Peptides against a protein of PDB entry 7PB4. Designs and how they scored, part 68

Target 1, 105 residues: chain A of PDB entry 7PB4
Amino acid sequence: KMLNIKEYKEKLLSTLGEFLEDHFPLPDRSVKKKKKNIQESSVNLITLHEMLEILINRLFDVPHDPYVKISDSFWPPYVELLLRNGIALRHPEDPTRIRLEAFHQ
Target 2, 218 residues: chain B of PDB entry 7PB4
Amino acid sequence: DALQMAVGYFEKGPIKASQNKDKTLEKHLKTVENVAWKNGLASEEIDILLNIALSGKFGNAVNTRILKCMIPATVISEDSVVKAVSWLCVGKCSGSTKVLFYRWLVAMFDFIDRKEQINLLYGFFFASLQDDALCPYVCHLLYLLTKKENVKPFRVRKLLDLQAKMGMQPHLQALLSLYKFFAPALISVSLPVRKKIYFKNSENLWKTALLAVKQRNR

## One batch from the design tools (peptide; aimed at target 2 C89 G123)

Design b2_p21_8_s1 (made by RFdiffusion4, then SolubleMPNN; from b2_p21_8, 10 letters changed)
Fold by OpenDDE base, seed 2:
Order: C-alpha cells, then sequence, then structure tokens
Structure b2_p21_8_s1 (fold): chain B 105 residues (1-105), chain C 218 residues (1-218), chain A 21 residues (1-21)
C-alpha cells in the first residue's frame, strides 16, 4: 500500500523537477560579468527545486516551527515568487524566515 | 472582422469608461456566441477566450457565457486547457464556473490535440472528487484519462471511502470498474457488472454543436 | 507567464498533500 504513494510521489517530484528546470531556471551566470561592481558573492544560488525541498522537509520534520531562515543562497526572485503565489508565507515577526503553506491542513 | 474585434475587446479589456460599457460587452459577447455556435472558434480564439473566462477578469455571468461558447472549429490546444486548469487553483472562479468547465472539458475531450500534459494533472482532478458538485463530471473525466499507471492503492482507498460516503453512484461505479480492470488485485470488492456506463448528463450542453463540428470535419 | 506560477502552486499543493499521507 505504501509503495504506490511513494511511486506516485517520485513521479510527481520528477515532473516538478522538469517543470522547474524548463520554466524557472536560475539566471545565466553570464549576465553577472558585465556589471563590474557587484561583488562576486561566491554564494552558489540553489535551484527552486532545492528551495522547495528544504521548505517541504521543514514543514514535515518540524511542524511546530516550520520556518526556514532565508540564506544568501536563496535567489530573491524565487522567494518573492513563492510568497506572491501563496506557496510560502513570511513569518509575521521575522521577515528573514519563510514557511511552506500547510496545504494538508 | 467582427469576431476579431470581439476577441480583442475581451483580451485587451474595455478601452475608456464609455457610458455604453454594458452594450458594448453584450454586442461583442453575442458576436462570439454567434460565430462559435455557427462555425466554431479557431484554436487561438479558444486559447484567449477560455483563459479570460477562468481568470476572473469579468463577472460570473460573462464568464459562464464565454465558456458555453468555447466550441472548436477543429481542435483545442492542450496548452489552452492546461492554462484553464491553472485558474481553478487560484479560486477566483465560482463553483458554477468550475462545474461548467469540467462539463466542457468532458464534452470537448476528443477535440483536444494532445493529452500528455493533461494526464500530468491527473492528481489534481482526482482531488476534485471530494467536491460533491464536481464529482460526477470529474469521474467522467478520470474515466477518459485513467491509465494503468494512475491506478494506485491510495486512490483506490479514496474511491472506496467516497463510495461509502456517497453511496453507489453510477459515475463512481464506472470509474471503479475501470480501476478494477487495470488493477483487479487492488479492488477485492465485487462490482456490479454494468452493461452500460452512465455518466451524468450524457447529453451535454454542446450536443448539437458537437454534431455540427464532427460533420464539418469529416 | 502567470499560468506557470499557478501550475507551480498546484503541483506543490499536490506534493504536500501526498507527503502528509
Amino acid sequence: as target 1 above (105 residues)
Amino acid sequence: as target 2 above (218 residues)
Amino acid sequence: SEYKERLLRLMVEELVILEAQ
């Protein structure tokens, strides 16, 4: 019984991954070269897929504190994307923390 | 032409607040209705108008009339359907609009050019079975979409639970029978052998129009 | 496209619901 939910979840995750790669890719690193003064913050930006994985895991692993601290690896446009679409919520008292919406509740 | 002007009005929105907004809206809506029922609409026109009908850009009465005239001349683009389904998630459309959309989707299913992306939305459609108003039409849609790969133990449980709650509905029995066909080991319950599959409103709102479309495309 | 963002929400919502099962 549990195997089929896992398989479906895996298929959905794969589909989501492909969807994110196709439609929400990270900006090409090439655009950073022309503006000299932006400090090469060596911080590798994570994919939207990785960001969602972190948020989903936190929601289920720590349901009493489902908030994730926004790091420098979080591309700001992705954060805003999740917030404006009601996929994530900002912590009411700490704007540096976001949670996934609890769609299962 | 008059149709292009009408579609352009819905797409771009009303220009300046002319005092005759309602008359202009009605004129353009009637133009779309007349062409759609007489000749059908091009795929591009359906793409634009279907998106508008579900976006909440206009009132429920207008959206309902637009949806009722989403009759293809030849084909409907899968992308148009996917875009339309995306609006169902935002909650800007009324319950009646959702019902009408699912009825439309079932009625127009054979005119959709591809179904690969629609099949990926299977889970979303399945979740909509919990809505009592949608359930009959969603069962019919799922009956058309279901592949062996979609028949999972958790979905079987959900369907059986729904049957326990709602009783033995013909549309639910049809879907369960299909599930049993694909995965007999998952459904131990004896299902009545129904010679005929009956879905709610086998006579769709578009019966006459669809006959005309099929005759023109022969 | 705005519809892609709506589809993203739909997919995430379904994933969360499935994870809760």
Scores: peptide ipSAE 0.579, ipTM 0.762, DockQ to the pose 0.413
OpenDDE base, seeds 1, 3, 4, 5: peptide ipSAE 0.564, 0.573, 0.560, 0.579; ipTM 0.743, 0.754, 0.730, 0.763; seeds 1, 4, 5 fail the geometry check

Design b2_p21_8_s2 (made by RFdiffusion4, then SolubleMPNN; from b2_p21_8, 12 letters changed)
Fold by OpenDDE base, seed 3:
Structure b2_p21_8_s2 (fold): chain B 105 residues (1-105), chain C 218 residues (1-218), chain A 21 residues (1-21)
Amino acid sequence: as target 1 above (105 residues)
Amino acid sequence: as target 2 above (218 residues)
Amino acid sequence: MEEKEQQLRLMVEELVILESQ
């Protein structure tokens, strides 16, 4: 049973990854490094998969404070997507913090 | 306390009879600056001082210094931001003050308690894209505010027109990419695939202070 | 888009349930 759950979880993670790449891709990454000296804060955006992984890990690693701080790497549309669909919840007092919904409780 | 006296001075204005008006002003301004950078300001203090900075009650130099020290202890009230934006419409502040305000708004965005009313100001912010000095910061703000319901055909046209005029600016491209995400049918143009969203680092002025705020609120 | 978003929710929900086991 445990082996089957682990395998199923791995399969689900793979399927979720593919699903996210197909339906919720980051705005396409390909523009060439022209070195213009503009002090542009280049933020590396994380994938929705990586964002969900962070949120899930936090939910289980720190169940008493399951909130993750929104960083500049969090693409706002993904944050909105998660909030809108009830996948994540905003901290009531700190709008910079979100948690995953505790679907297991 | 010294901060309350300083805030009260800015709120009530200079008492006409003081021969040392400039010294008194400088003293109170330094008090606000010291507290803001050390501890941050309460939401109520930011409400008062932000309104003053944008009202045109004081000179540009004073307003600039006040805006630079609008650092929250915890949160900024959305109402304070709405009031501040209302002053932008009146036009009593300098262009440099407007730029600084948008930089501040982007830098402090996460510390604003609510976004519902700010989201209603979307159209006003979008109109400010026509100002070349504001455009980079407004694009960043709009990137933070844009929801699917904001992505309208007329706004897409305006952004494309701006891109035609200004070229493929990184900040404009970031906003267009977001628009394409929400409404791919409205943007037929292939946007260059950018791995990185490039906005002007609006936070640079407050970087140290923001780190301190984030550490205190952990 | 709504259907995809609902499917995402279901997948995440299932994943969370599996992680709790």
Scores: peptide ipSAE 0.642, ipTM 0.410, DockQ to the pose 0.298
OpenDDE base, seeds 1, 2, 4, 5: peptide ipSAE 0.635, 0.632, 0.637, 0.639; ipTM 0.486, 0.562, 0.609, 0.558; seed 5 fails the geometry check

Design b2_p21_8_s3 (made by RFdiffusion4, then SolubleMPNN; from b2_p21_8, 14 letters changed)
Fold by OpenDDE base, seed 3:
Structure b2_p21_8_s3 (fold): chain B 105 residues (1-105), chain C 218 residues (1-218), chain A 21 residues (1-21)
Amino acid sequence: as target 1 above (105 residues)
Amino acid sequence: as target 2 above (218 residues)
Amino acid sequence: MMAKEQTLRLMVEELVILRSK
């Protein structure tokens, strides 16, 4: 039975999620709270899965401007990972913006 | 070296202009086959050829022949396996090639130098259980890979659902029995105590080759 | 390129292709 494209997509998404959790987990927040200054803006880092979801959605939702602004929730190593592997591209004029590679084009 | 030329041919691809493309391909393929079955292939050669076999660069017949001769001289690099699995995700390879790959992976499992990265692909392999053609071989692979940490409630549910769909298959029972061993609280159903775990003999294709590899590594 | 990173790329590529269909 030809797996319906939808079912296959769901399966692939699930597989990707598991893969990302296993191979690219967020760093354990176990940085020992040494006592000092309060203002560690506990910026909640998003998962690589969430980051990819944002990028993929932007690519399709806003194809004329597929760039996403890098927020503080974007873990820098993930950004670097995506860029290094050609999964994402940095905006040529704005280094704070990245897009997913348009693999369908 | 004839082998180096053959590997180089597959890596670089056929040069457009030669009328004798098929003869050249066959020559190089035979060279690889001969060396692989006689002496085994170096890890680097397997890395290149395994990637080619799964990339869809060549036709299914060629890919099948390449994959069948992925016999190590000593070891297979884990990285090669991970790369190979990546091609399975893209779906450019035939179903038969996927089956053959899993058979190969099971047969060659002990010759893979490390398992850490392969273990991280557990979820990917588990997702492939839904493919009826792959299921027996994936179960065998998962049986080899499964650690206590992999036994999660959602996977138990999926296995039970699969069993409900496919019936009580020996390979599923083997995997479920292992799951029950690691996490008895997650599997309330009485599994028939099979004294003998039965997987399809994936090794049959490489039985002679594997014996030769083991003899060389003694 | 780490094998896992290549796998990631391929998976993402496939997802993008699938979504485009």
Scores: peptide ipSAE 0.658, ipTM 0.445, DockQ to the pose 0.299
OpenDDE base, seeds 1, 2, 4, 5: peptide ipSAE 0.652, 0.650, 0.652, 0.653; ipTM 0.437, 0.441, 0.441, 0.412

Design b2_p21_8_s4 (made by RFdiffusion4, then SolubleMPNN; from b2_p21_8, 12 letters changed)
Fold by OpenDDE base, seed 4:
Structure b2_p21_8_s4 (fold): chain B 105 residues (1-105), chain C 218 residues (1-218), chain A 21 residues (1-21)
Amino acid sequence: as target 1 above (105 residues)
Amino acid sequence: as target 2 above (218 residues)
Amino acid sequence: MMEKELTLRLMVEELVILESL
């Protein structure tokens, strides 16, 4: 039973990774917004995979405060995606914090 | 067939050259409505039209009308429902369309051929309880779907929290009572014994049509 | 394409359940 769960988990992780790359890639940086003067705050956007990893890890590492602060590296459409699908929840008092839904509890 | 032409119109979209796009749309919409209410729609027609209604391809008024005429002749494919739920995730439909969909889903629940895949969507439906407009209908849906394995501590907590926020709503109480039935150890709170479960009558929009469907399939 | 967000939801839900095991 345990071996099957581990193997299944590995397969799921692999499938999720591929799925995210195929269907939810980061937007190409190539839209040169012509606005010269806005300092390209070179905030490296993280992938949706990385975002989910952070959220999952926080959920299990700090179950009493499973919320992650939304950083500039969080692409807003990904945040919205997670929220609208019930994958993540905003903190009730702090909209800058999100958590993964505790599906296991 | 006029229905096939109408379905094809919605599927393929308006042919560019029609000067009277709105009149053509209305004609096809009326065709679908007339057939749906008189005879019901085939599972394949529902599959196509339900997806169109939720895709955001047309305006909210059109989508609402399409969704209101998603009346089966015999059965609705579970796959069509799963696909419809996928559109809800995309969020291209209005809040009113979502409400109507859940009402439709509850009303048509018995006409869905299988429930196995729909039951896998339990978590998604449960998440929709947070929407105040959806909550009554989602509770009804969950009441129909809930199995013992779905009753988990976190869901109990969420329902209790929701009850604390919204008050003792009849639909929440109904769902909580079912949860207590399946997992009494998870619900320490005394629930009022309700002899009658009252959900919002989701069937009201389709009541006459559903009676007709049941009569034809007897 | 239409099912991708649902698929994502289901995959994440399953993953979280599996991580708890």
Scores: peptide ipSAE 0.650, ipTM 0.542, DockQ to the pose 0.575; fails the geometry check
OpenDDE base, seeds 1, 2, 3, 5: peptide ipSAE 0.649, 0.649, 0.650, 0.650; ipTM 0.551, 0.528, 0.559, 0.543; seeds 1, 2, 3, 5 fail the geometry check

## One batch from the design tools (peptide; aimed at target 1 K9 K11 L13, target 2 L120)

Design b2_p22_3 (made by RFdiffusion4)
Pose (drawn by RFdiffusion4):
Structure b2_p22_3 (pose): chain A 91 residues (1-28, 43-105), chain B 212 residues (1-189, 196-218), chain P 22 residues (1-22)
Amino acid sequence: KMLNIKEYKEKLLSTLGEFLEDHFPLPDVNLITLHEMLEILINRLFDVPHDPYVKISDSFWPPYVELLLRNGIALRHPEDPTRIRLEAFHQ
Amino acid sequence: DALQMAVGYFEKGPIKASQNKDKTLEKHLKTVENVAWKNGLASEEIDILLNIALSGKFGNAVNTRILKCMIPATVISEDSVVKAVSWLCVGKCSGSTKVLFYRWLVAMFDFIDRKEQINLLYGFFFASLQDDALCPYVCHLLYLLTKKENVKPFRVRKLLDLQAKMGMQPHLQALLSLYKFFAPALISVKIYFKNSENLWKTALLAVKQRNR
Amino acid sequence: SLYEQLEFFEPLLLAAEHLKEL
């Protein structure tokens, strides 16, 4: 069961990365890829379940933040505009 | 054959400015509906015309008439439905066309050969609940399509939030009752649906439904 | 939990495959 989940996760992640690079590229400060941004969000969601918010830095391309906001993937902090969290789809 | 000429004409897409082309389009569309309302269309023709109508090609009236004449002689391929959901995801489709398609998918539900690959698109179907124009028809569709495996906690939470936003709507209540039946531990709380009149009820489709 | 979280992207990739077929 564990190995099956692992194989599925790895396949899903690889294909997701390819999809992101194919459909959501950077334009050319130092910006990070959308993949790294999603990785940071997923890591913070499970590492700190009581505060899954990450600060928005200059490396976050505003179009990516807005994209994640429009599609119900990322959520804004009720008071602090510089923080965003990942939607907890597992619960 | 008389119908294949119209299928090929619609596959060629819209043509030049109209000198006599309006009459030609009308003749081809009349031929298709006559065949559809007399004895029905085959799976291949349906697979072609449904996806042509749900694409950006042709105007709204042509797509509406094509959808209203999508009556199967036998069965409907599920791959066609998958491609139709993909065309819906493209977004170059009219709202009224989307409503008509969901109505058609609800009406033609028992004429789809397989429904497992359609159930795989439960997420795409559920995401359309945000749109309050598609909400009742999407709820009617999900009432038919929902299995036990589809009742995930996230969807229960989002449906409860949507109920709180819109109120206890009949279609939302029916879908929520189905979710309760499938997963009572995740939440506490098929039949009549408004605007569920079968627009595609020909006589032969009726005898096939009774034979079903 | 992580598996259920990541599964959310599956329908997106599935739709991309089918869109390539168009």

Design b2_p22_3_s1 (made by RFdiffusion4, then SolubleMPNN; from b2_p22_3, 7 letters changed)
Fold by OpenDDE base, seed 1:
Structure b2_p22_3_s1 (fold): chain B 105 residues (1-105), chain C 218 residues (1-218), chain A 22 residues (1-22)
Amino acid sequence: as target 1 above (105 residues)
Amino acid sequence: as target 2 above (218 residues)
Amino acid sequence: KLIEQLEYFKPLLLLEEILKEL
């Protein structure tokens, strides 16, 4: 049973990867150019795929606390995309934490 | 004809910086309104105008008037509805326009040619239950769309949580009753046996027009 | 514009369907 879940998870993440790479690219780094004075926060943004992978992994690994803290690597438009479409939800008391919606429960 | 000119105006926009932009707009809007209420609109005209009404190309007052006259002569294309829902995702329309759209969608539901693609939007509609202004109309729409495969434990939980927050709303009770019908094992809660399913009368805005459409298509 | 919206909307629907299979 656990092996089947792991294999299924890997297959799902792989399928999501191909899909998300085609449809949800990272924003072009070029948008940083115009605002001169903001400190070059060298924060590497993660892909939507990586964001979903983190959320999925947390749901499987820690089902009793499936929430992930939003880091500076999380591109805000992708966070809002997941929340707005009911794919993820905010923690009721901590808006900096999000979880994957429990579609399997 | 006058209708084609009016639709073309909304689609292409005003050609010239005419001093009479507002008069021209009003003329074309009245033309569309008159034809829609008298005869209904062709599916192609609805496709164009519905897209315009939700695109944010015009002001809220104009968009509202266009949406109110989206009355079919015969059928509405499912593709037009899918396109319209895509505009809701972009969020260029007002909250009042969204409410009006869901009311329209419920009222015109039987005139939509197909439901296969609309059924794929089930999750999107379900997510819209969290909007208090949309909730009554979304429940009605979901009541029309729900199949056994849509009834999942997480959706049951969401509906029960929503009921706990909002109270025993008639529209939520109707949807929960349907969910219990499809999946009785997922809903342990005793639901009151309602003899009559009650939704807000979304069709009231179009009641006379819809009766006329049904009469013409008999 | 419409194409861009459909291109955005279809992927989100597919993503939701994939995630429902989780």
Scores: peptide ipSAE 0.045, ipTM 0.468, DockQ to the pose 0.070
OpenDDE base, seeds 2, 3, 4, 5: peptide ipSAE 0.026, 0.026, 0.039, 0.023; ipTM 0.458, 0.429, 0.449, 0.460; seeds 3, 5 fail the geometry check

Design b2_p22_3_s2 (made by RFdiffusion4, then SolubleMPNN; from b2_p22_3, 11 letters changed)
Fold by OpenDDE base, seed 5:
Structure b2_p22_3_s2 (fold): chain B 105 residues (1-105), chain C 218 residues (1-218), chain A 22 residues (1-22)
Amino acid sequence: as target 1 above (105 residues)
Amino acid sequence: as target 2 above (218 residues)
Amino acid sequence: KLFEQLERFLIDLKLYEILKTL
């Protein structure tokens, strides 16, 4: 039973990855490569898939505190997308923390 | 150059605790406004100032004035737009600023140098359709961006749901008509054949400036 | 339970059509 859940989670995440890559890709920052070496702090943005994976894992690993702190790697449009669609919720007291909506109800 | 000093002021902020911070700010803002409306701004200047306007660094009144004068001399960098969309999602700008941005984006759409990255933001723009204040302008933007590959069953359903909620809005009808054009099998609903597509005139704020830009770039 | 949650999540993402292809 547990093996099936893990496998399903992996398959789901994989399928989500493809979908999210197709429909919600990160903007290619590569356009900036030509001019000056201003180390714009190349905060490596994570994919929406990776973001969801983090959120899902947190929900499962730490169900009593399923909140993830929004880091600089979280592309703001992704955060907004998740929040606006009810996929994620902000912490009521800390707007810098988000969790997956626990669809348990 | 007065413009360079003005842009630098907004970028770096006030260097000195000048007693007359407001007067200095107003002076620089007027400088930017005057140049923008007279000659347009360089892509680099727009990049800087657009981000400032959306970052929440200044008050809403200042941000609004900056955004209103984001008039290109020639082109707007696509990167500036991508950054701007990111700032919109940070939530440091007002709802009115968001509306103004989408109006600006529609009005200036043809002056954006590339569309490849903007097209990648399609899903984000589409998600903004649920915002009643943004919906008319987002529909117009999506009308400009939509390709066949963007027309998916779930998006069709969302548009139909929005139509059910909001009624047969002209901007929704325009977008749905385009969707039906690309994917007729996904839209079984009879859409009224509109001879003319009417969006809210987003360009009204910049009409004169846009004409001038087009004349300079001919 | 977990599957139902993930399914709901996917439904909310309107990815249910993708689930059917799995």
Scores: peptide ipSAE 0.036, ipTM 0.753, DockQ to the pose 0.097
OpenDDE base, seeds 1, 2, 3, 4: peptide ipSAE 0.068, 0.049, 0.033, 0.054; ipTM 0.763, 0.789, 0.726, 0.748; seeds 1, 2, 3, 4 fail the geometry check

Design b2_p22_3_s3 (made by RFdiffusion4, then SolubleMPNN; from b2_p22_3, 8 letters changed)
Fold by OpenDDE base, seed 4:
Parts: structure tokens; sequence; C-alpha cells
Structure b2_p22_3_s3 (fold): chain B 105 residues (1-105), chain C 218 residues (1-218), chain A 22 residues (1-22)
């Protein structure tokens, strides 16, 4: 029973990952090494899949404060996508924090 | 030059000590407008000013005027468009600015140097179809971007649901017709054979400027 | 442990459904 659940979870994660990569990929950073000193913030953007995993993990790890702080690694289109579609909510007092929506309750 | 000073003003923001902030702003805005409509702007200038217009750094009136003069001399960088979409998602710009951006994006589409990264944003543009104000312009953009690989069953369902909600809109019909062209098996519904694809004339705001750009680059 | 795994799985299923509706 546990093995089947694990395998099914892995398959689901893979399928979800593929779906997110196909339909909501990160834009390629144009590596144009033009020497201009614009500190292009070398902040590595995380995938939508990684963002969702962070949100899920926070919900389980800290259920009484399931909010994640939006970092510079959070691509704004992903944040908007989650918020607009009721997948995530902003913290009522701190708009820099988001949680998964309680659609699983 | 006067344009560099104007762009620098918008980039750095108003210097604290100017008693006449509004006159200085207006002077620089007029400089940008004059150059943009006469000669177009360099890709670098568009990159800077487009981000400023969408960042919420200035008021809606200023942002609208900046966005209206985002006329290229030659090309627009794809990277500028990707960054612009990111700024739209930060939500610091008005709904009218979002509409204007999509109108601009459609109008300037042929002047964007590359389309590979913009095509990666397909899903985000498609998700914006639910916004009634954006829908006509997003349909036009998607009509320009859609490849066979973008035509998926779930997107077909969404378009049909949207059509059921909004009625048989010309812009939806145009996009559905393109979807049917790429994937006939996904669209069993007889689409009315519209001989002519009609989108809202997004280019009308820039028609004269676009003609001038095309003439300069011939 | 099992309950948490099931809940995580349920959330993933719901997320996958919600995202496929985009």
Amino acid sequence: as target 1 above (105 residues)
Amino acid sequence: as target 2 above (218 residues)
Amino acid sequence: KLFEQLKRFEILLLLAKKLKEL
C-alpha cells in the first residue's frame, strides 16, 4: 500500500512537472554578457513546480503559519497566476507573504 | 542629448530639489514623445521606458503617455517584452495600462526582434483571456503567436467556454479558426466560415508612426 | 506519516486539476 502511494505520488509529480514546463516555462535569460555594470540581479528564478513545492511544504511544516515570503526568486507572473486562479492567497496583513488556498480542506 | 537626459530623468526619478517637478516631468515627457513620433526610439530606450511605464513608479497619466510613445526606430528587444509582462503581473499598473500594453504589443509585434521567449509566455497570455477588457487584444496576440504545439484540448475547452459566456465574438472566432486549422479533430463545432479575420484595430493609435517606421527601415 | 502523505497527494491532485483548468 505505501509503495503504491509513493509511486503514484512520483508519477503525479512528474506529470505535473511536465505540464508546468510545457505550459508555464521560465523565459530564458538572454545571457548577453554586455559588460555594462547593470547589476542584473543574478537571482535565479525558481520554476512554478518548485514554487508549488515550497508552498505545499510550508503548509505541512508550519500549518499554523503556512505563509511563504515572496523572494526575488519568485517570478511575478507565477505569483499572479497562483493568486488570480485561487491557488494561493496573500497574507491579509503582509502582501509579501503567500499561502496555498484552503481548497484541500 | 535631450533624449538621454529625459530617459535618465525617468530612470533615476525626480531629483529631490526641483521646485517645479511637474514642469520638469512634462518637459522630459515631451522630449521623449517628440523623438519617438519623429524618429522612433532605440531598443535600449524602449527597454528602460517600457519598464518605467509598467513599474508603477509614476502616475497612470504619465505611464499612459510613455507607453503611447514606445515607438521603435528599428526593433524592440524581446527581453523588454518579457520584462514588461513581469511588471504587468506585479499589479502596480492600472487596468487601462494593461489594455494599452496589449494593444501596443499587437501593434508593434512585427518590430520585436525575436519571438522565442514571447512564445514561452503563451500560457500566461492565454490565462489573461478571462479578463473581458484584455480578451480582444489577447486573442489577437495569441493569433499571432499560436503554433500547433500550443493547441491543446484544455485550451480548446477554455475558448469554447469563453465563447459560450461572451458569445460569438469576432476575435474569439478568429482564434478558434486558427486552432481548428492546427487541430481539426479538437474542434468539432462548425465555425462560421468568416472570409475575413477581424480584430480590433489595436494599431490605430500608432498607424502613422508604424508607417513611418516601416518607411525608415526600407 | 501516512496521513500526511495522503494529504500531500490530495493537494497535488487538486493542484493538477486546477492548473489543467488554466
Scores: peptide ipSAE 0.366, ipTM 0.812, DockQ to the pose 0.057
OpenDDE base, seeds 1, 2, 3, 5: peptide ipSAE 0.348, 0.349, 0.297, 0.363; ipTM 0.802, 0.813, 0.584, 0.812; seed 2 fails the geometry check

Design b2_p22_3_s4 (made by RFdiffusion4, then SolubleMPNN; from b2_p22_3, 11 letters changed)
Fold by OpenDDE base, seed 1:
Structure b2_p22_3_s4 (fold): chain B 105 residues (1-105), chain C 218 residues (1-218), chain A 22 residues (1-22)
Amino acid sequence: as target 1 above (105 residues)
Amino acid sequence: as target 2 above (218 residues)
Amino acid sequence: KLFEQLSQFDIYLLMEKILKEL
């Protein structure tokens, strides 16, 4: 029974990962800007999957302050997707911080 | 040149010390408009100005005027479009600016150098179908972007639900017909055989300019 | 591992919320 639950959970996680990749892939910024000297910091964007992982981990690791600061690695469309669908909440006083919505209410 | 000074003004923002900020803004805006309609803009100029128009740096009137003159000399960079969509999601632009952007995107679609990254935004565009003001233009965009791999059962259901809510809209029917073409097994509903696909003429704002661009690039 | 702390139900709810956007 426990093995079946674990296997089923792993299958669900795999399905979620595939779903996120298929429907909300990150645009490849790999356009080699010719190295003119301006350090435009190629901010590496994270995937939607990685963003969710960060939010989940923060909720469980620091439940009293479950908010994550939005960095330049957070692609704005993903942030807005999470907020608009009630997956994440913006901090009331700091719009640069978001948390995972508590699903167990 | 005058265009470089104008683009630089929009990029760097107004220098604090000018007593005549509005006159300076209008001068530079007219310079951009004149060059764009006469010759078109370089891809780099469009990259800068398009992002400015959608960033919320300036007021809605200025942003609208900038966006209306995003006419390419040759091509538009796909990267500029991806950045623009990012700004749309941040919500610093007005609803009217969003509508104008989608109209622009449809009108300028053939002038975008590549489509691979834009195709990755398919899910975000599809989500925008729920906005009644955007829906006609998003349907047209999706009609241009849709590949067989994009036609999924859940998207078919969403389109049918939208049709049930909004009625048999020509733009929804056009998109559904394309979906049925790619995946006939997913759409059991008999769609009326339309001899002609009718989208709202998004091109009307740029029709004369686009004709001139096509003539120069022949 | 990603999402190991979420219940199966939470994963379904998350998928449902994402699917509302589609």
Scores: peptide ipSAE 0.242, ipTM 0.775, DockQ to the pose 0.064
OpenDDE base, seeds 2, 3, 4, 5: peptide ipSAE 0.261, 0.259, 0.242, 0.260; ipTM 0.796, 0.792, 0.782, 0.801; seeds 2, 3, 4, 5 fail the geometry check

Design b2_p22_4 (made by RFdiffusion4)
Pose (drawn by RFdiffusion4):
Structure b2_p22_4 (pose): chain A 91 residues (1-28, 43-105), chain B 212 residues (1-189, 196-218), chain P 22 residues (1-22)
Amino acid sequence: KMLNIKEYKEKLLSTLGEFLEDHFPLPDVNLITLHEMLEILINRLFDVPHDPYVKISDSFWPPYVELLLRNGIALRHPEDPTRIRLEAFHQ
Amino acid sequence: DALQMAVGYFEKGPIKASQNKDKTLEKHLKTVENVAWKNGLASEEIDILLNIALSGKFGNAVNTRILKCMIPATVISEDSVVKAVSWLCVGKCSGSTKVLFYRWLVAMFDFIDRKEQINLLYGFFFASLQDDALCPYVCHLLYLLTKKENVKPFRVRKLLDLQAKMGMQPHLQALLSLYKFFAPALISVKIYFKNSENLWKTALLAVKQRNR
Amino acid sequence: WSAEAEALLRRKVEELVVVTAL
């Protein structure tokens, strides 16, 4: 059961990364890829379940933040505009 | 054959400026509906015309008439439905066309050969609940389509939030009752639906439904 | 960016989050 889930996760992750690079590229400050941004969000969601917010730095491309906001993937902090969290799809 | 000429004409897409082309388009569309309303269309022709109508090609009237004449002689391939859901995801489709397609998918539900791959698109179907123009028809479709495996906690939470936003709507209440039946631990709370008139009810389709 | 790519992105991310939780 564990190995099956692992194989599925790895396949999903690899295909997701390819899809991101194919459909959501950077334009050319130092910006990070959308993949790294999603990784940071997913890591913070499970590492700190009581505060899953991550600060928005200059390396976050505003179009990526807005993209994640429009599609119900990322959520804004009720008061602090510099923080965003990942939607807890698992619950 | 008389119908294949119209299928090929619609596969060629829209053509030049109209000198006599309006009459030609009308003749081809009349031929298709005559065949559809007399004895029905085959799976391949349906697979072609449904996806042509749900694409950006041709105007709204042509797509509406094609959707209103999508009557199967036997069955409907599920791959056609998957491609149709893909064309909806593209976004170059009219709102009224989307409503008509959901109405058609609800009406033609028992004429799809397989529904497992269609159930795989439960997530795309559920995401369309945000749109308040598609909400009743999407709820009617999900009432037919929902299995036990589809009742995930996230969806229950989002459906409850949508109920709180829109109120206890009939279609939302029916879908929520189905979710309760499938997963009472995740939440507490098929039949009549408004605007559920079968627009595609020909006599032969009626005999086939009774034979079903 | 297309609406289709955005819808696929949402689905793929949702599935990844759910699997990561396992």

